# Peptides against a protein of PDB entry 6J07, part 19

Target 1, 107 residues: chain A of PDB entry 6J07
Amino acid sequence: GQRGWFCGSVSQDLRQFWVAEGGTISDPRAADFLFSCDASHPDTLRIYQSLDYIEDNATVFHAYYLSAVANAKIKNSVALGHFILPPACLQKEIRRKIGSFIWEQDQ

## One batch from the design tools (peptide; aimed at target 1 F33 S77 H82)

Design b2_p18_4_s1 (made by RFdiffusion4, then SolubleMPNN; from b2_p18_4, 9 letters changed)
Fold by OpenDDE base, seed 4:
Structure b2_p18_4_s1 (fold): chain B 107 residues (1-107), chain A 18 residues (1-18)
Amino acid sequence: as target 1 above (107 residues)
Amino acid sequence: SPVMERLRKLDEELKKQE
């Protein structure tokens, strides 16, 4: 599907890019993709607390993925898997194992 | 859209892992 939910931490420009590429914007329950720029934002925290997420039926992605795609010459060269946004409590351990997140490297 | 096609493919792969 092409339905996306956006945390309040995501800029309007990235939301507009999603729509321009053929996506639609929906509530978290109906969304196929969940985008956020801040794991600590209240909107994102509510996702992490939802049954869908707790039961491992949902994944949150960092919206920087859309920015990377928008700026890439070859749009499929950007791997969505590198943009999974885990809860803050897991990020430190992940950084220890695989290094800093891509969105942090470009900041 | 190449973006949406890529997302579709990745979405399917993620669902297989669930």
Scores: peptide ipSAE 0.193, ipTM 0.732, DockQ to the pose 0.091
OpenDDE base, seeds 1, 2, 3, 5: peptide ipSAE 0.042, 0.190, 0.043, 0.177; ipTM 0.589, 0.728, 0.590, 0.724; seeds 1, 3 fail the geometry check

Design b2_p18_4_s2 (made by RFdiffusion4, then SolubleMPNN; from b2_p18_4, 8 letters changed)
Fold by OpenDDE base, seed 1:
Structure b2_p18_4_s2 (fold): chain B 107 residues (1-107), chain A 18 residues (1-18)
Amino acid sequence: as target 1 above (107 residues)
Amino acid sequence: SARMERLRELNKELEEQE
């Protein structure tokens, strides 16, 4: 199975989609996937400050990935890598280099 | 931090894939 942790910034609909697709919800330490919609949310900040994250054993993804998957017509057409949610302090630099994040384009 | 540097490198790789 796939275990996911969700920041409080993630809607219940996306959480329900995760479960409907066979996922389970767990604490960050046990989770295989960490989802957030806000890099500045206290829940997400705690992840960024954790040893697992600092030691490169954890990655935070924007939960919009789940929405993209739900709406995708072709299975596996959504690249998870494009949904990596970096800390806020890096986002300006990243936007300057590669443009707006994919979750910002549909807003 | 080392993690932040790795993230920058990762995003650079993603840029190259676009």
Scores: peptide ipSAE 0.166, ipTM 0.712, DockQ to the pose 0.085
OpenDDE base, seeds 2, 3, 4, 5: peptide ipSAE 0.149, 0.162, 0.144, 0.162; ipTM 0.713, 0.705, 0.686, 0.706

Design b2_p18_4_s3 (made by RFdiffusion4, then SolubleMPNN; from b2_p18_4, 6 letters changed)
Fold by OpenDDE base, seed 1:
Structure b2_p18_4_s3 (fold): chain B 107 residues (1-107), chain A 18 residues (1-18)
Amino acid sequence: as target 1 above (107 residues)
Amino acid sequence: SPRMERLRELDRERREQE
């Protein structure tokens, strides 16, 4: 499926790109993909607090993934795994072990 | 981190939905 939920932190341009690529927009519970640009945004925090997320049935991805896909020269060259957006409390550990997030590097 | 490992698993599952 190509149903996506978008945090209020995600720009309209990225939402439009999603739709232009054949995606639809849905509520978090029905969505196949959850996109956010801010782990501290209230919308995203509600996702992290949801049973689906706590029970490991949901993943939040940074919407910069869509920007990367839009700008990619090679189809399917963008690794979704690099765009996992975990809760803020885990990000320090991730940066220590893996390095800065892609969306931080390009800013 | 166990949570990180879970996220990686979820990532793989999400890729299958693409």
Scores: peptide ipSAE 0.025, ipTM 0.602, DockQ to the pose 0.141
OpenDDE base, seeds 2, 3, 4, 5: peptide ipSAE 0.023, 0.024, 0.024, 0.024; ipTM 0.591, 0.593, 0.598, 0.594

Design b2_p18_4_s4 (made by RFdiffusion4, then SolubleMPNN; from b2_p18_4, 7 letters changed)
Fold by OpenDDE base, seed 2:
Structure b2_p18_4_s4 (fold): chain B 107 residues (1-107), chain A 18 residues (1-18)
Amino acid sequence: as target 1 above (107 residues)
Amino acid sequence: SPRMERLKELDKKLKEEE
């Protein structure tokens, strides 16, 4: 099953899409997928501070991934890896190396 | 890396269920 956690920064529409696609919503510890729209949101910051995250056992994804999937015309054309949402302190350096994040390009 | 491997597995899981 698809167990997901959602930061408060994620819209209800995206949450509803997740559930409509067969996903369930759980706490961060039980979730396989962690979604956020804001690396600076308190909910997301708590994830980054968690032991699971520090030990590389958790990854936060930008919830825009769900929007991309919802609008995709080709099945499996959206790569989850493009939507990794790192802590704010790392984002500038990442942009310098690989370019702007996909959710920023579409905004 | 362990993180990358996990990411691949998660991505595969999502695509299989889509």
Scores: peptide ipSAE 0.270, ipTM 0.796, DockQ to the pose 0.268
OpenDDE base, seeds 1, 3, 4, 5: peptide ipSAE 0.187, 0.198, 0.219, 0.217; ipTM 0.749, 0.762, 0.765, 0.768; seed 4 fails the geometry check

Design b2_p18_5 (made by RFdiffusion4)
Pose (drawn by RFdiffusion4):
Structure b2_p18_5 (pose): chain A 107 residues (1-107), chain P 18 residues (1-18)
Amino acid sequence: as target 1 above (107 residues)
Amino acid sequence: AETEEYYKELAEKLGKEA
């Protein structure tokens, strides 16, 4: 049983894969998985500003997680944590902080 | 765009490693 919803900015291919394969597939408003290919000004904001996100009851995953699984053997591997999709306002700093050298660590 | 490219490349990499 895996319920999931997709923001408007998600390739139909990814939605089709979600429908085709997984646990029992359904796609309601709340659901169990929160997929998106965007975090700027799409329906995804409705997640980031929900009380569930604030209270750690919602994590948005990049929909390309489904692309990674489709190109994996079946469903194995492909850990979710790699596809955490944070708010865009954070992304600029997240990339820099990760990509910076040890002699920099600017903060 | 950069974020999308990042996740696309990440998805291809992990898919090949699986």

Design b2_p18_5_s1 (made by RFdiffusion4, then SolubleMPNN; from b2_p18_5, 9 letters changed)
Fold by OpenDDE base, seed 4:
Structure b2_p18_5_s1 (fold): chain B 107 residues (1-107), chain A 18 residues (1-18)
Amino acid sequence: as target 1 above (107 residues)
Amino acid sequence: DELNKEFEELAKKLGAEA
């Protein structure tokens, strides 16, 4: 399915794009995709603290993915995996290992 | 440590989605 949950940090424009592309908006427990623009936002922090996330049954993605898809000629040309949004406590180490996040590069 | 374990799990996800 294409059910998405959105952190309060995500703009209405990106939410509307999701819906326009056939997605629906749901609570995080029912969602297939979790989107956020801020790993430190209270909404996102609650996700990281949830059992689903702790048990590795949930992944948070940076909502900039939707913007990238909107601007791409081919939807599948944008790799969702590049937009995984990890907890803030992990980001420094990740940057050290694999470089800056895509959403940071395009800012 | 716990941080390393979390990093490795994330790396697996990144690799799987790549």
Scores: peptide ipSAE 0.026, ipTM 0.581, DockQ to the pose 0.047
OpenDDE base, seeds 1, 2, 3, 5: peptide ipSAE 0.024, 0.025, 0.026, 0.025; ipTM 0.574, 0.576, 0.583, 0.579

Design b2_p18_5_s2 (made by RFdiffusion4, then SolubleMPNN; from b2_p18_5, 6 letters changed)
Fold by OpenDDE base, seed 2:
Structure b2_p18_5_s2 (fold): chain B 107 residues (1-107), chain A 18 residues (1-18)
Amino acid sequence: as target 1 above (107 residues)
Amino acid sequence: SELEQEFKELAEKLGAEA
């Protein structure tokens, strides 16, 4: 399914796009996908502290993915895997190994 | 849609229900 949870850091426009594309909005426990624009937002921090996340059964994605999809000219050109949003404490090391996040590159 | 396709692909990879 396409059940999504959204951090308070995500704009209403992106939420509306999700619904327009056939998605529904749910609480994080029922959601298939978790979206956030801020790893330091209290809503997102609660996800990182949840048992599901700690046990590696949940993934948070940067909501910029939805913006990229909305603006994509080529179908299947936007890979969701590039938008994994890790906790802030891990981001520095990830940047060191992989490089800047895709949502940072388009700034 | 493109969004639906990406979700299906990820779901298949992770063994989750789309």
Scores: peptide ipSAE 0.027, ipTM 0.582, DockQ to the pose 0.042; fails the geometry check
OpenDDE base, seeds 1, 3, 4, 5: peptide ipSAE 0.025, 0.026, 0.026, 0.023; ipTM 0.588, 0.582, 0.579, 0.580; seeds 1, 3, 4, 5 fail the geometry check

Design b2_p18_5_s3 (made by RFdiffusion4, then SolubleMPNN; from b2_p18_5, 9 letters changed)
Fold by OpenDDE base, seed 3:
Structure b2_p18_5_s3 (fold): chain B 107 residues (1-107), chain A 18 residues (1-18)
Amino acid sequence: as target 1 above (107 residues)
Amino acid sequence: DELRKFYEELAKKLGELA
């Protein structure tokens, strides 16, 4: 499905794009996709603390994915897996091992 | 180990989306 949850850190423009592409907006438990622009936002922190996330049944993606899709000639060419947004406590170590995140490179 | 867990999840998601 295309049910999405959005952290308060995500702009209305990106939410509107999601809906325009056929998506719907739902609560985190019902959502197929979880989008955020800020791993430290209270909304996102609640996701990281949820049972679904702890049990590896949920993944948070950076909402910049939607911007990348909007700008791509071939929408399927944008890999969602490259936009996994990990908790803030892991980001420094991840950058040390695999480099900067895509959303940081384009900003 | 949270770092290990993250990489395992990443590998799973990349595999599912590929």
Scores: peptide ipSAE 0.096, ipTM 0.675, DockQ to the pose 0.051
OpenDDE base, seeds 1, 2, 4, 5: peptide ipSAE 0.087, 0.089, 0.086, 0.094; ipTM 0.672, 0.673, 0.667, 0.674

Design b2_p18_5_s4 (made by RFdiffusion4, then SolubleMPNN; from b2_p18_5, 6 letters changed)
Fold by OpenDDE base, seed 1:
Structure b2_p18_5_s4 (fold): chain B 107 residues (1-107), chain A 18 residues (1-18)
Amino acid sequence: as target 1 above (107 residues)
Amino acid sequence: SELEEFFKELAEALGKAA
């Protein structure tokens, strides 16, 4: 499926890009992909607290992935795995082990 | 479309059907 949920932290431009490329927008429970730009946003926090996420049946991705896809010279070089957006409580540990997140490098 | 190719990749990465 191509159903995406978007946190309120995601710009309309990125949402429109998703739709323009064939995606649809749905509620989190029906969505195939969950996008956010802020792990601390109330919308995203509700995802982290959901049974789907707790049971490891959901993954939140940083919406910067869509920007990377839109701007990539080599399209297949953009790996979704680099854009996993974990809860804030895990981010410090991840930065310690593997460095800053990709969406932080261009800020 | 440009993202259509990525939808397949996304589905595979998450173990979901397109």
Scores: peptide ipSAE 0.065, ipTM 0.627, DockQ to the pose 0.043
OpenDDE base, seeds 2, 3, 4, 5: peptide ipSAE 0.059, 0.063, 0.059, 0.062; ipTM 0.625, 0.628, 0.625, 0.621; seeds 2, 5 fail the geometry check

Design b2_p18_6 (made by RFdiffusion4)
Pose (drawn by RFdiffusion4):
Structure b2_p18_6 (pose): chain A 107 residues (1-107), chain P 18 residues (1-18)
Amino acid sequence: as target 1 above (107 residues)
Amino acid sequence: ELEEEEEELRQEQLEEIL
């Protein structure tokens, strides 16, 4: 049983794959998986500003997770943690902090 | 070895969500 919803800014291909394969597939408002290909001004904001996100009951994953699985053998591997999709207001700093050299570490 | 480690992580993450 894997319920999942997709923001408006998600390729239909990814939705089709979700429908085609996985646990028992359903796509309600709340669901168990929260997928998006955007974090700027799409329906995804409604997750980031929910009490569930504040209380650590919601994590948004990039929908390309489904693309990675579709290009994997079946469903093995492809850890979720690689597809955490944080709020866009954080992304600029997340990339710099990760990409910076050890002699920099600016903060 | 890498594919096994990633599989373990996937399974642990799915147990946390489902």

Design b2_p18_6_s1 (made by RFdiffusion4, then SolubleMPNN; from b2_p18_6, 10 letters changed)
Fold by OpenDDE base, seed 5:
Structure b2_p18_6_s1 (fold): chain B 107 residues (1-107), chain A 18 residues (1-18)
Amino acid sequence: as target 1 above (107 residues)
Amino acid sequence: DKEELENKLQEEELKKIL
């Protein structure tokens, strides 16, 4: 399915795009996709602290993915894997290995 | 499908860093 959970850090525009594309909005336990724009937001932190996440049964994605899909000429050309949003404590090491995150490059 | 497979592979590669 296409059930999504959204952190409070995600704009209403991106949520509306998700619904317009056929998605539904649910609580994080029922969601197929978890979206956030802020790894330090309390909503996102609660995800990182959950057993589902700790046991590697959940992944948080940066909601900028939805913006990239909306703006792409070919919708399937955007790689979801580039938008994994890890906890803040891991981001420095990740940047060292693969460079800045895609949502940081146009800032 | 093809898109799902490609995204999964990319996701798994990034998860190796985590």
Scores: peptide ipSAE 0.076, ipTM 0.674, DockQ to the pose 0.109
OpenDDE base, seeds 1, 2, 3, 4: peptide ipSAE 0.052, 0.051, 0.071, 0.059; ipTM 0.665, 0.663, 0.670, 0.665

Design b2_p18_6_s2 (made by RFdiffusion4, then SolubleMPNN; from b2_p18_6, 10 letters changed)
Fold by OpenDDE base, seed 2:
Structure b2_p18_6_s2 (fold): chain B 107 residues (1-107), chain A 18 residues (1-18)
Amino acid sequence: as target 1 above (107 residues)
Amino acid sequence: EEEEALNEEQKAELEKIL
């Protein structure tokens, strides 16, 4: 399915794009995709604290993925896996070992 | 599916750190 949950940090424009592309919006428990623009936002923190996330049954993605898809010439050219948004406390080490996140490179 | 494959690969890399 294409059910998405959105942190309050995600703009309404990106939410509207999701719906326009055939997605629906749901609560995080029913969602197939979890989107956020801020790992430190209270909404996102609640996800990280949830049992589903702790048991590795949930993944949070940066909503910049949707912006990248919207601007891509070829659909499916944007890899969702490049937009995994881990908790803020782990991001420094991830940047060191893997590299800067895509949403940070365009800043 | 290529995107799914990349997603799983990226997850695996992150999980080594997490």
Scores: peptide ipSAE 0.097, ipTM 0.637, DockQ to the pose 0.091
OpenDDE base, seeds 1, 3, 4, 5: peptide ipSAE 0.063, 0.074, 0.093, 0.086; ipTM 0.630, 0.621, 0.628, 0.619

Design b2_p18_6_s3 (made by RFdiffusion4, then SolubleMPNN; from b2_p18_6, 9 letters changed)
Fold by OpenDDE base, seed 4:
Structure b2_p18_6_s3 (fold): chain B 107 residues (1-107), chain A 18 residues (1-18)
Amino acid sequence: as target 1 above (107 residues)
Amino acid sequence: DKEEEENKKREEELKKIL
């Protein structure tokens, strides 16, 4: 399905886009997709601390993905995997091995 | 397609770290 949870760091515009595209908004436990713009936001931190996330049953995506989709001519041209938002403590290592995050490049 | 491959590749690399 298209059930999404949104961190408080995500703008209302992006939330509205999600709904306009047929998505619904739910709590993290029921959501199919978790969106955040800030790995250090308390809402997102609670996700990282949750049992579902620790057991690798949940993934947090940077909400900039929605902005990229909104601006793309072809929706599938945006790779969701490039928008995985890991905990802040792991980001330095990820940048070292894979490179800077796409949302940082387009700032 | 190409984008799907890149998506998978990025996810796999992240799984090695996360």
Scores: peptide ipSAE 0.090, ipTM 0.662, DockQ to the pose 0.142
OpenDDE base, seeds 1, 2, 3, 5: peptide ipSAE 0.089, 0.089, 0.087, 0.087; ipTM 0.665, 0.663, 0.661, 0.661

Design b2_p18_6_s4 (made by RFdiffusion4, then SolubleMPNN; from b2_p18_6, 9 letters changed)
Fold by OpenDDE base, seed 4:
Structure b2_p18_6_s4 (fold): chain B 107 residues (1-107), chain A 18 residues (1-18)
Amino acid sequence: as target 1 above (107 residues)
Amino acid sequence: EEEEEENRKQEEELKKIL
């Protein structure tokens, strides 16, 4: 199975969806996928400060991806790459280049 | 890009369960 880590900013509903779909929940170092809803949350900040992330061996995804998948009209139509959650310090520049993040558009 | 390729691989794995 696929292992996921969840920031405390992620709702229990999204965690439950992950598990219901066959995923398991693990600590960040063991996880295959890292989910967060807040780049400024202490849990997520610790990820950004980890060696795995600094060495570009880890990617944090916005957990809204799971919501998008759950509500997708077309199966497998949601692109994970659109849900990369970079550190807050990079987000302004990214918005300048590619526009607002998808999770912000739906807010 | 290496990161994009890795993300693609991760997505493929996710699509197996989601």
Scores: peptide ipSAE 0.363, ipTM 0.865, DockQ to the pose 0.129
OpenDDE base, seeds 1, 2, 3, 5: peptide ipSAE 0.353, 0.360, 0.354, 0.349; ipTM 0.860, 0.861, 0.861, 0.858

Design b2_p18_7 (made by RFdiffusion4)
Pose (drawn by RFdiffusion4):
Order: structure tokens, then C-alpha cells, then sequence
Structure b2_p18_7 (pose): chain A 107 residues (1-107), chain P 18 residues (1-18)
């Protein structure tokens, strides 16, 4: 049983794959998986500003997780943690902090 | 919802999406 919803800014291909394969597939408002290909001004904001996100009851994953699984053998591997999709207001700094050298570590 | 155990699990060496 894997319920999941997609923001408006998600390729139909990814939705189709979700429907085709996985646990028992359903796609309600709340669901168990929260997928998006955007974090700027799409329906996804409704997750980031929910009390569930604040209370650590919601994590948004990039919908390309499904693309990675589709290009994997079946469903093995492809850990979720790689596809955490944080709020866009954070992404600029997340990339810099990760990509910076050890002699920099600016903060 | 997705549990922390599932999020923190490591199963392969893929780079983070960002």
C-alpha cells in the first residue's frame, strides 16, 4: 500500500509510472508519498507550510525518484534520501555548502 | 507518511539530486 500525490509541475510520465508499478497504488490528497518536480511556487508549497512539514510528518521527494526506479532493475536500490526536495529558498545555500571546499566552509 | 528509517536508508551510491 503506497498512496502518493503529485504537484501540478510533474511530468505525466512519472505519474504514469507510479500508477503502473509499486505497492497498491492510489493518489489522494494526503497520501503516504509526496512527489514534486518543483519547490518554487507550485502546489508543493502547500506541503512546506503545512503543520505536518513543521512537525516532521511530511517530506517532499523529487518525482525523479520514480525515473530513477524506472531505470533501475525493478524497485531495489534507489534510496529515497537522495531525492529529498527541500524548499527552494534553501536550495541555493544547500548546493554551495555541499560543493564548497574544506578550506572554505563559509557560514 | 514515509518513515525516517526509510529516508535515512542507504542502498546504493547515487548522488543527491541537488
Amino acid sequence: as target 1 above (107 residues)
Amino acid sequence: SVSLEEILEVTDDLPPFL

Design b2_p18_7_s1 (made by RFdiffusion4, then SolubleMPNN; from b2_p18_7, 8 letters changed)
Fold by OpenDDE base, seed 5:
Structure b2_p18_7_s1 (fold): chain B 107 residues (1-107), chain A 18 residues (1-18)
Amino acid sequence: as target 1 above (107 residues)
Amino acid sequence: MVSKEELNAVLDDLPPIF
């Protein structure tokens, strides 16, 4: 299934694209995919603080993934794993190890 | 710290949505 939760930081356009592609919108606990555009947004912080996330049973993705898919000639050519959005406290160290995030490169 | 190996493991376990 394609059940998605969206942080308040995600635009309505991206949410609509998700639905247009066959996805549904649900609460975080029921969602298969969690989307955010801001790791410091209160909605996203609640996810990071949740038991599911702490126990590595949840992953937050940057919603720019949906924009990348929408603009791609081939939808499945966009790798979801490249859009993992870690907590802000980890991002600096992650950038040092693997480089800048894709959504930052396009800005 | 998050290791590159840990990130790769997560990446490998994620199927494409579309």
Scores: peptide ipSAE 0.082, ipTM 0.636, DockQ to the pose 0.088
OpenDDE base, seeds 1, 2, 3, 4: peptide ipSAE 0.044, 0.081, 0.051, 0.033; ipTM 0.626, 0.631, 0.648, 0.575; seed 3 fails the geometry check

Design b2_p18_7_s2 (made by RFdiffusion4, then SolubleMPNN; from b2_p18_7, 7 letters changed)
Fold by OpenDDE base, seed 5:
Structure b2_p18_7_s2 (fold): chain B 107 residues (1-107), chain A 18 residues (1-18)
Amino acid sequence: as target 1 above (107 residues)
Amino acid sequence: MVSKEEIEAVLDNLPPIL
């Protein structure tokens, strides 16, 4: 199975979906995937400040990805790359150059 | 669920700003 870490900002429903789909929950260092719903949450900030993240060996994804997968009408149609959650200090510039994030469009 | 290999392929093609 795939190992995931979850910020406290992620709902229990999304965590349960991850497990139901064969995933396991682990600490950040052991995790293959890091999920968060809030770049400013203390849990997520600790990830951004970690050596693994600074060395570009870790990526945080918005947990809305899991919701999109759960509700997808076409299997494997949801692109994880569209759900990268960058630090808050970079988001405004990213929106200017690339466009609004998917999770913001759907809200 | 998306495999690590698929994720790597997507991430390698993202804009440098990400």
Scores: peptide ipSAE 0.030, ipTM 0.533, DockQ to the pose 0.130
OpenDDE base, seeds 1, 2, 3, 4: peptide ipSAE 0.029, 0.029, 0.023, 0.029; ipTM 0.547, 0.538, 0.565, 0.546

Design b2_p18_7_s3 (made by RFdiffusion4, then SolubleMPNN; from b2_p18_7, 7 letters changed)
Fold by OpenDDE base, seed 4:
Structure b2_p18_7_s3 (fold): chain B 107 residues (1-107), chain A 18 residues (1-18)
Amino acid sequence: as target 1 above (107 residues)
Amino acid sequence: MVSKEEIEAVLDDLPPIF
């Protein structure tokens, strides 16, 4: 399925793009994909604290992925894995390992 | 601590949505 949940930090434009591409919007428990633009937003923090996330059954992605897809000639040429949005407490270490996040580079 | 190898493995495992 293509059910998505969106943090309040995500713009309406990106939500509309998701729907235009055939996606639906649902609550986080029913969603296949979770999108956020802010790991420190209360909505996103609730995800990180949820049982699904703690049990490694959920992943949060930066919504900039959708923007990248929208701007790409080939939609599936954008690697979703590059847009994993980890909790803020882990981001420093991750940057040290793999470099700055894509959404930070394109800001 | 998150290993680079663990992160890279996750990156490779996730296909695009579209």
Scores: peptide ipSAE 0.081, ipTM 0.628, DockQ to the pose 0.088
OpenDDE base, seeds 1, 2, 3, 5: peptide ipSAE 0.078, 0.074, 0.041, 0.077; ipTM 0.632, 0.627, 0.621, 0.632

Design b2_p18_7_s4 (made by RFdiffusion4, then SolubleMPNN; from b2_p18_7, 9 letters changed)
Fold by OpenDDE base, seed 5:
Structure b2_p18_7_s4 (fold): chain B 107 residues (1-107), chain A 18 residues (1-18)
Amino acid sequence: as target 1 above (107 residues)
Amino acid sequence: MVSQEELNAVLDNLPPIF
């Protein structure tokens, strides 16, 4: 299934694209995929603080993934794994190791 | 904290969508 939760930081357009592609929108606990555009947004912070996330049973993805898919000639050519959105406290060190995030490069 | 190892593990097990 494609059940998605969306942080308030995610535009309605991206949510609509998700639904148009066959996804449904659910609460975080029922969601298969968690989308956010802001690791510091209160909605996303609640995810990071949740038991599921702390126990590594949840992953947050940057919603720019959906935009990338929408603009791609081949949908599955966009790798979801490249859009993992870690907590803000980790991002600086991650950038040093793997470089800037994809969603930052396109800005 | 989420480690690079954890990120790699997630990547290795993520199914494609769309």
Scores: peptide ipSAE 0.054, ipTM 0.615, DockQ to the pose 0.092
OpenDDE base, seeds 1, 2, 3, 4: peptide ipSAE 0.042, 0.023, 0.038, 0.027; ipTM 0.616, 0.541, 0.598, 0.566

Design b2_p18_8 (made by RFdiffusion4)
Pose (drawn by RFdiffusion4):
Structure b2_p18_8 (pose): chain A 107 residues (1-107), chain P 18 residues (1-18)
Amino acid sequence: as target 1 above (107 residues)
Amino acid sequence: SAMQEWLKEQAEDFSSLL
Protein backbone atom coordinates (compact mmCIF):
# COMPACT_ATOMS: atom_id res chain seq x y z
CA GLY A 1 0.00 0.00 0.00
CA GLN A 2 1.67 3.15 -1.29
CA ARG A 3 -0.46 6.27 -1.65
CA GLY A 4 1.18 9.25 -3.36
CA TRP A 5 0.35 12.66 -4.75
CA PHE A 6 2.05 14.76 -7.37
CA CYS A 7 2.23 18.54 -7.73
CA GLY A 8 1.15 20.08 -10.97
CA SER A 9 4.77 20.42 -12.09
CA VAL A 10 5.45 16.71 -12.54
CA SER A 11 5.94 14.91 -15.84
CA GLN A 12 3.04 12.72 -16.74
CA ASP A 13 5.58 9.97 -17.43
CA LEU A 14 6.48 9.85 -13.77
CA ARG A 15 2.81 9.70 -12.74
CA GLN A 16 2.23 6.91 -15.22
CA PHE A 17 5.08 4.90 -13.71
CA TRP A 18 3.69 5.43 -10.23
CA VAL A 19 0.33 4.11 -11.41
CA ALA A 20 1.92 1.15 -13.16
CA GLU A 21 4.21 -0.23 -10.50
CA GLY A 22 4.77 -0.28 -6.74
CA GLY A 23 2.72 -1.29 -3.77
CA THR A 24 -1.03 -0.83 -4.07
CA ILE A 25 -1.04 2.47 -5.94
CA SER A 26 -3.42 5.31 -5.08
CA ASP A 27 -2.99 9.06 -5.28
CA PRO A 28 -4.99 11.07 -2.74
CA ARG A 29 -4.57 14.51 -1.30
CA ALA A 30 -2.69 13.46 1.85
CA ALA A 31 -1.14 10.16 0.77
CA ASP A 32 2.03 8.45 1.98
CA PHE A 33 4.52 9.79 -0.62
CA LEU A 34 4.87 13.40 -1.54
CA PHE A 35 6.39 13.86 -5.03
CA SER A 36 7.32 17.01 -6.96
CA CYS A 37 9.72 18.18 -9.64
CA ASP A 38 9.62 21.74 -8.25
CA ALA A 39 9.86 23.67 -5.01
CA SER A 40 9.49 27.30 -6.04
CA HIS A 41 5.82 28.29 -6.57
CA PRO A 42 3.90 25.06 -7.30
CA ASP A 43 1.34 23.11 -5.30
CA THR A 44 4.37 21.84 -3.34
CA LEU A 45 4.37 24.94 -1.20
CA ARG A 46 1.18 23.64 0.33
CA ILE A 47 3.33 20.85 1.83
CA TYR A 48 6.24 23.02 3.02
CA GLN A 49 3.88 25.34 4.92
CA SER A 50 1.67 22.64 6.39
CA LEU A 51 1.89 21.78 10.05
CA ASP A 52 2.91 18.27 9.02
CA TYR A 53 6.11 19.59 7.39
CA ILE A 54 6.78 21.71 10.46
CA GLU A 55 6.23 18.74 12.75
CA ASP A 56 8.36 16.36 10.68
CA ASN A 57 5.36 14.44 9.32
CA ALA A 58 6.03 15.36 5.69
CA THR A 59 9.09 15.08 3.46
CA VAL A 60 8.92 16.10 -0.20
CA PHE A 61 10.83 13.83 -2.56
CA HIS A 62 11.81 14.75 -6.08
CA ALA A 63 9.62 12.82 -8.53
CA TYR A 64 12.73 11.78 -10.44
CA TYR A 65 12.97 9.15 -7.74
CA LEU A 66 10.47 7.30 -9.90
CA SER A 67 12.71 7.81 -12.95
CA ALA A 68 15.65 6.34 -11.03
CA VAL A 69 13.56 3.29 -10.05
CA ALA A 70 12.27 2.87 -13.62
CA ASN A 71 15.90 2.72 -14.75
CA ALA A 72 16.91 0.39 -11.92
CA LYS A 73 16.34 -3.35 -12.12
CA ILE A 74 12.87 -3.27 -10.52
CA LYS A 75 12.40 -1.51 -7.17
CA ASN A 76 15.64 -2.46 -5.34
CA SER A 77 18.30 0.05 -4.38
CA VAL A 78 17.51 3.69 -5.22
CA ALA A 79 17.43 5.01 -1.66
CA LEU A 80 14.86 7.74 -0.99
CA GLY A 81 17.27 10.00 0.87
CA HIS A 82 18.97 11.00 -2.34
CA PHE A 83 15.77 12.57 -3.64
CA ILE A 84 14.85 14.81 -0.66
CA LEU A 85 13.49 17.98 -2.26
CA PRO A 86 13.97 20.89 0.16
CA PRO A 87 12.35 24.29 -0.18
CA ALA A 88 13.91 26.26 -3.00
CA CYS A 89 14.84 29.04 -0.60
CA LEU A 90 17.32 26.63 0.92
CA GLN A 91 18.68 24.95 -2.21
CA LYS A 92 21.13 27.68 -3.15
CA GLU A 93 22.87 27.38 0.18
CA ILE A 94 22.63 23.58 0.36
CA ARG A 95 24.48 23.16 -2.90
CA ARG A 96 27.24 25.66 -1.90
CA LYS A 97 27.74 24.10 1.50
CA ILE A 98 28.09 20.67 -0.03
CA GLY A 99 30.19 21.74 -2.97
CA SER A 100 32.61 23.94 -0.99
CA PHE A 101 36.14 22.83 -0.24
CA ILE A 102 37.37 21.91 3.22
CA TRP A 103 39.49 25.04 3.41
CA GLU A 104 36.33 27.18 2.84
CA GLN A 105 33.32 25.97 4.86
CA ASP A 106 31.80 29.44 4.83
CA GLN A 107 28.96 29.96 7.32
CA SER P 1 2.03 5.65 11.42
CA ALA P 2 4.20 2.71 10.33
CA MET P 3 4.53 4.11 6.84
CA GLN P 4 5.61 7.49 8.18
CA GLU P 5 8.25 5.89 10.44
CA TRP P 6 9.56 3.91 7.51
CA LEU P 7 9.71 7.04 5.32
CA LYS P 8 11.61 8.91 8.00
CA GLU P 9 14.19 6.09 8.10
CA GLN P 10 14.38 6.05 4.38
CA ALA P 11 14.89 9.85 4.25
CA GLU P 12 18.20 9.26 6.07
CA ASP P 13 19.23 6.38 3.92
CA PHE P 14 21.93 7.09 1.35
CA SER P 15 23.01 3.52 0.60
CA SER P 16 22.42 3.71 -3.15
CA LEU P 17 21.60 6.48 -5.60
CA LEU P 18 20.96 3.96 -8.35

Design b2_p18_8_s1 (made by RFdiffusion4, then SolubleMPNN; from b2_p18_8, 6 letters changed)
Fold by OpenDDE base, seed 3:
Structure b2_p18_8_s1 (fold): chain B 107 residues (1-107), chain A 18 residues (1-18)
Amino acid sequence: as target 1 above (107 residues)
Amino acid sequence: SAKREELKKQAKDFSSLF
């Protein structure tokens, strides 16, 4: 399905795009997709602290994915996997291994 | 729309994560 939860860090425009494309907005427990633009936002932190996330039953994606889809003329290929948003405590190590995140490059 | 189809396509790749 296309049930999505959105951190308060996500713009209204991206939320509107999600709905316009047939998505619905739900609480994080019912959501199929979790979107955030800030791993340090309190909303996102609550996700990382949840049992679902700790038990690897949830994934947070950077909402810039939706921007990339909305503006596909900019990117010919948009891979959701490139937009996994890990907790801040892991980001430094990830950048060391694979480089800057895609949303940091395109901003 | 093509955009919606792209979302669906990408969602399938991670269906096991949700």
Scores: peptide ipSAE 0.035, ipTM 0.603, DockQ to the pose 0.108
OpenDDE base, seeds 1, 2, 4, 5: peptide ipSAE 0.032, 0.030, 0.028, 0.031; ipTM 0.598, 0.602, 0.596, 0.597

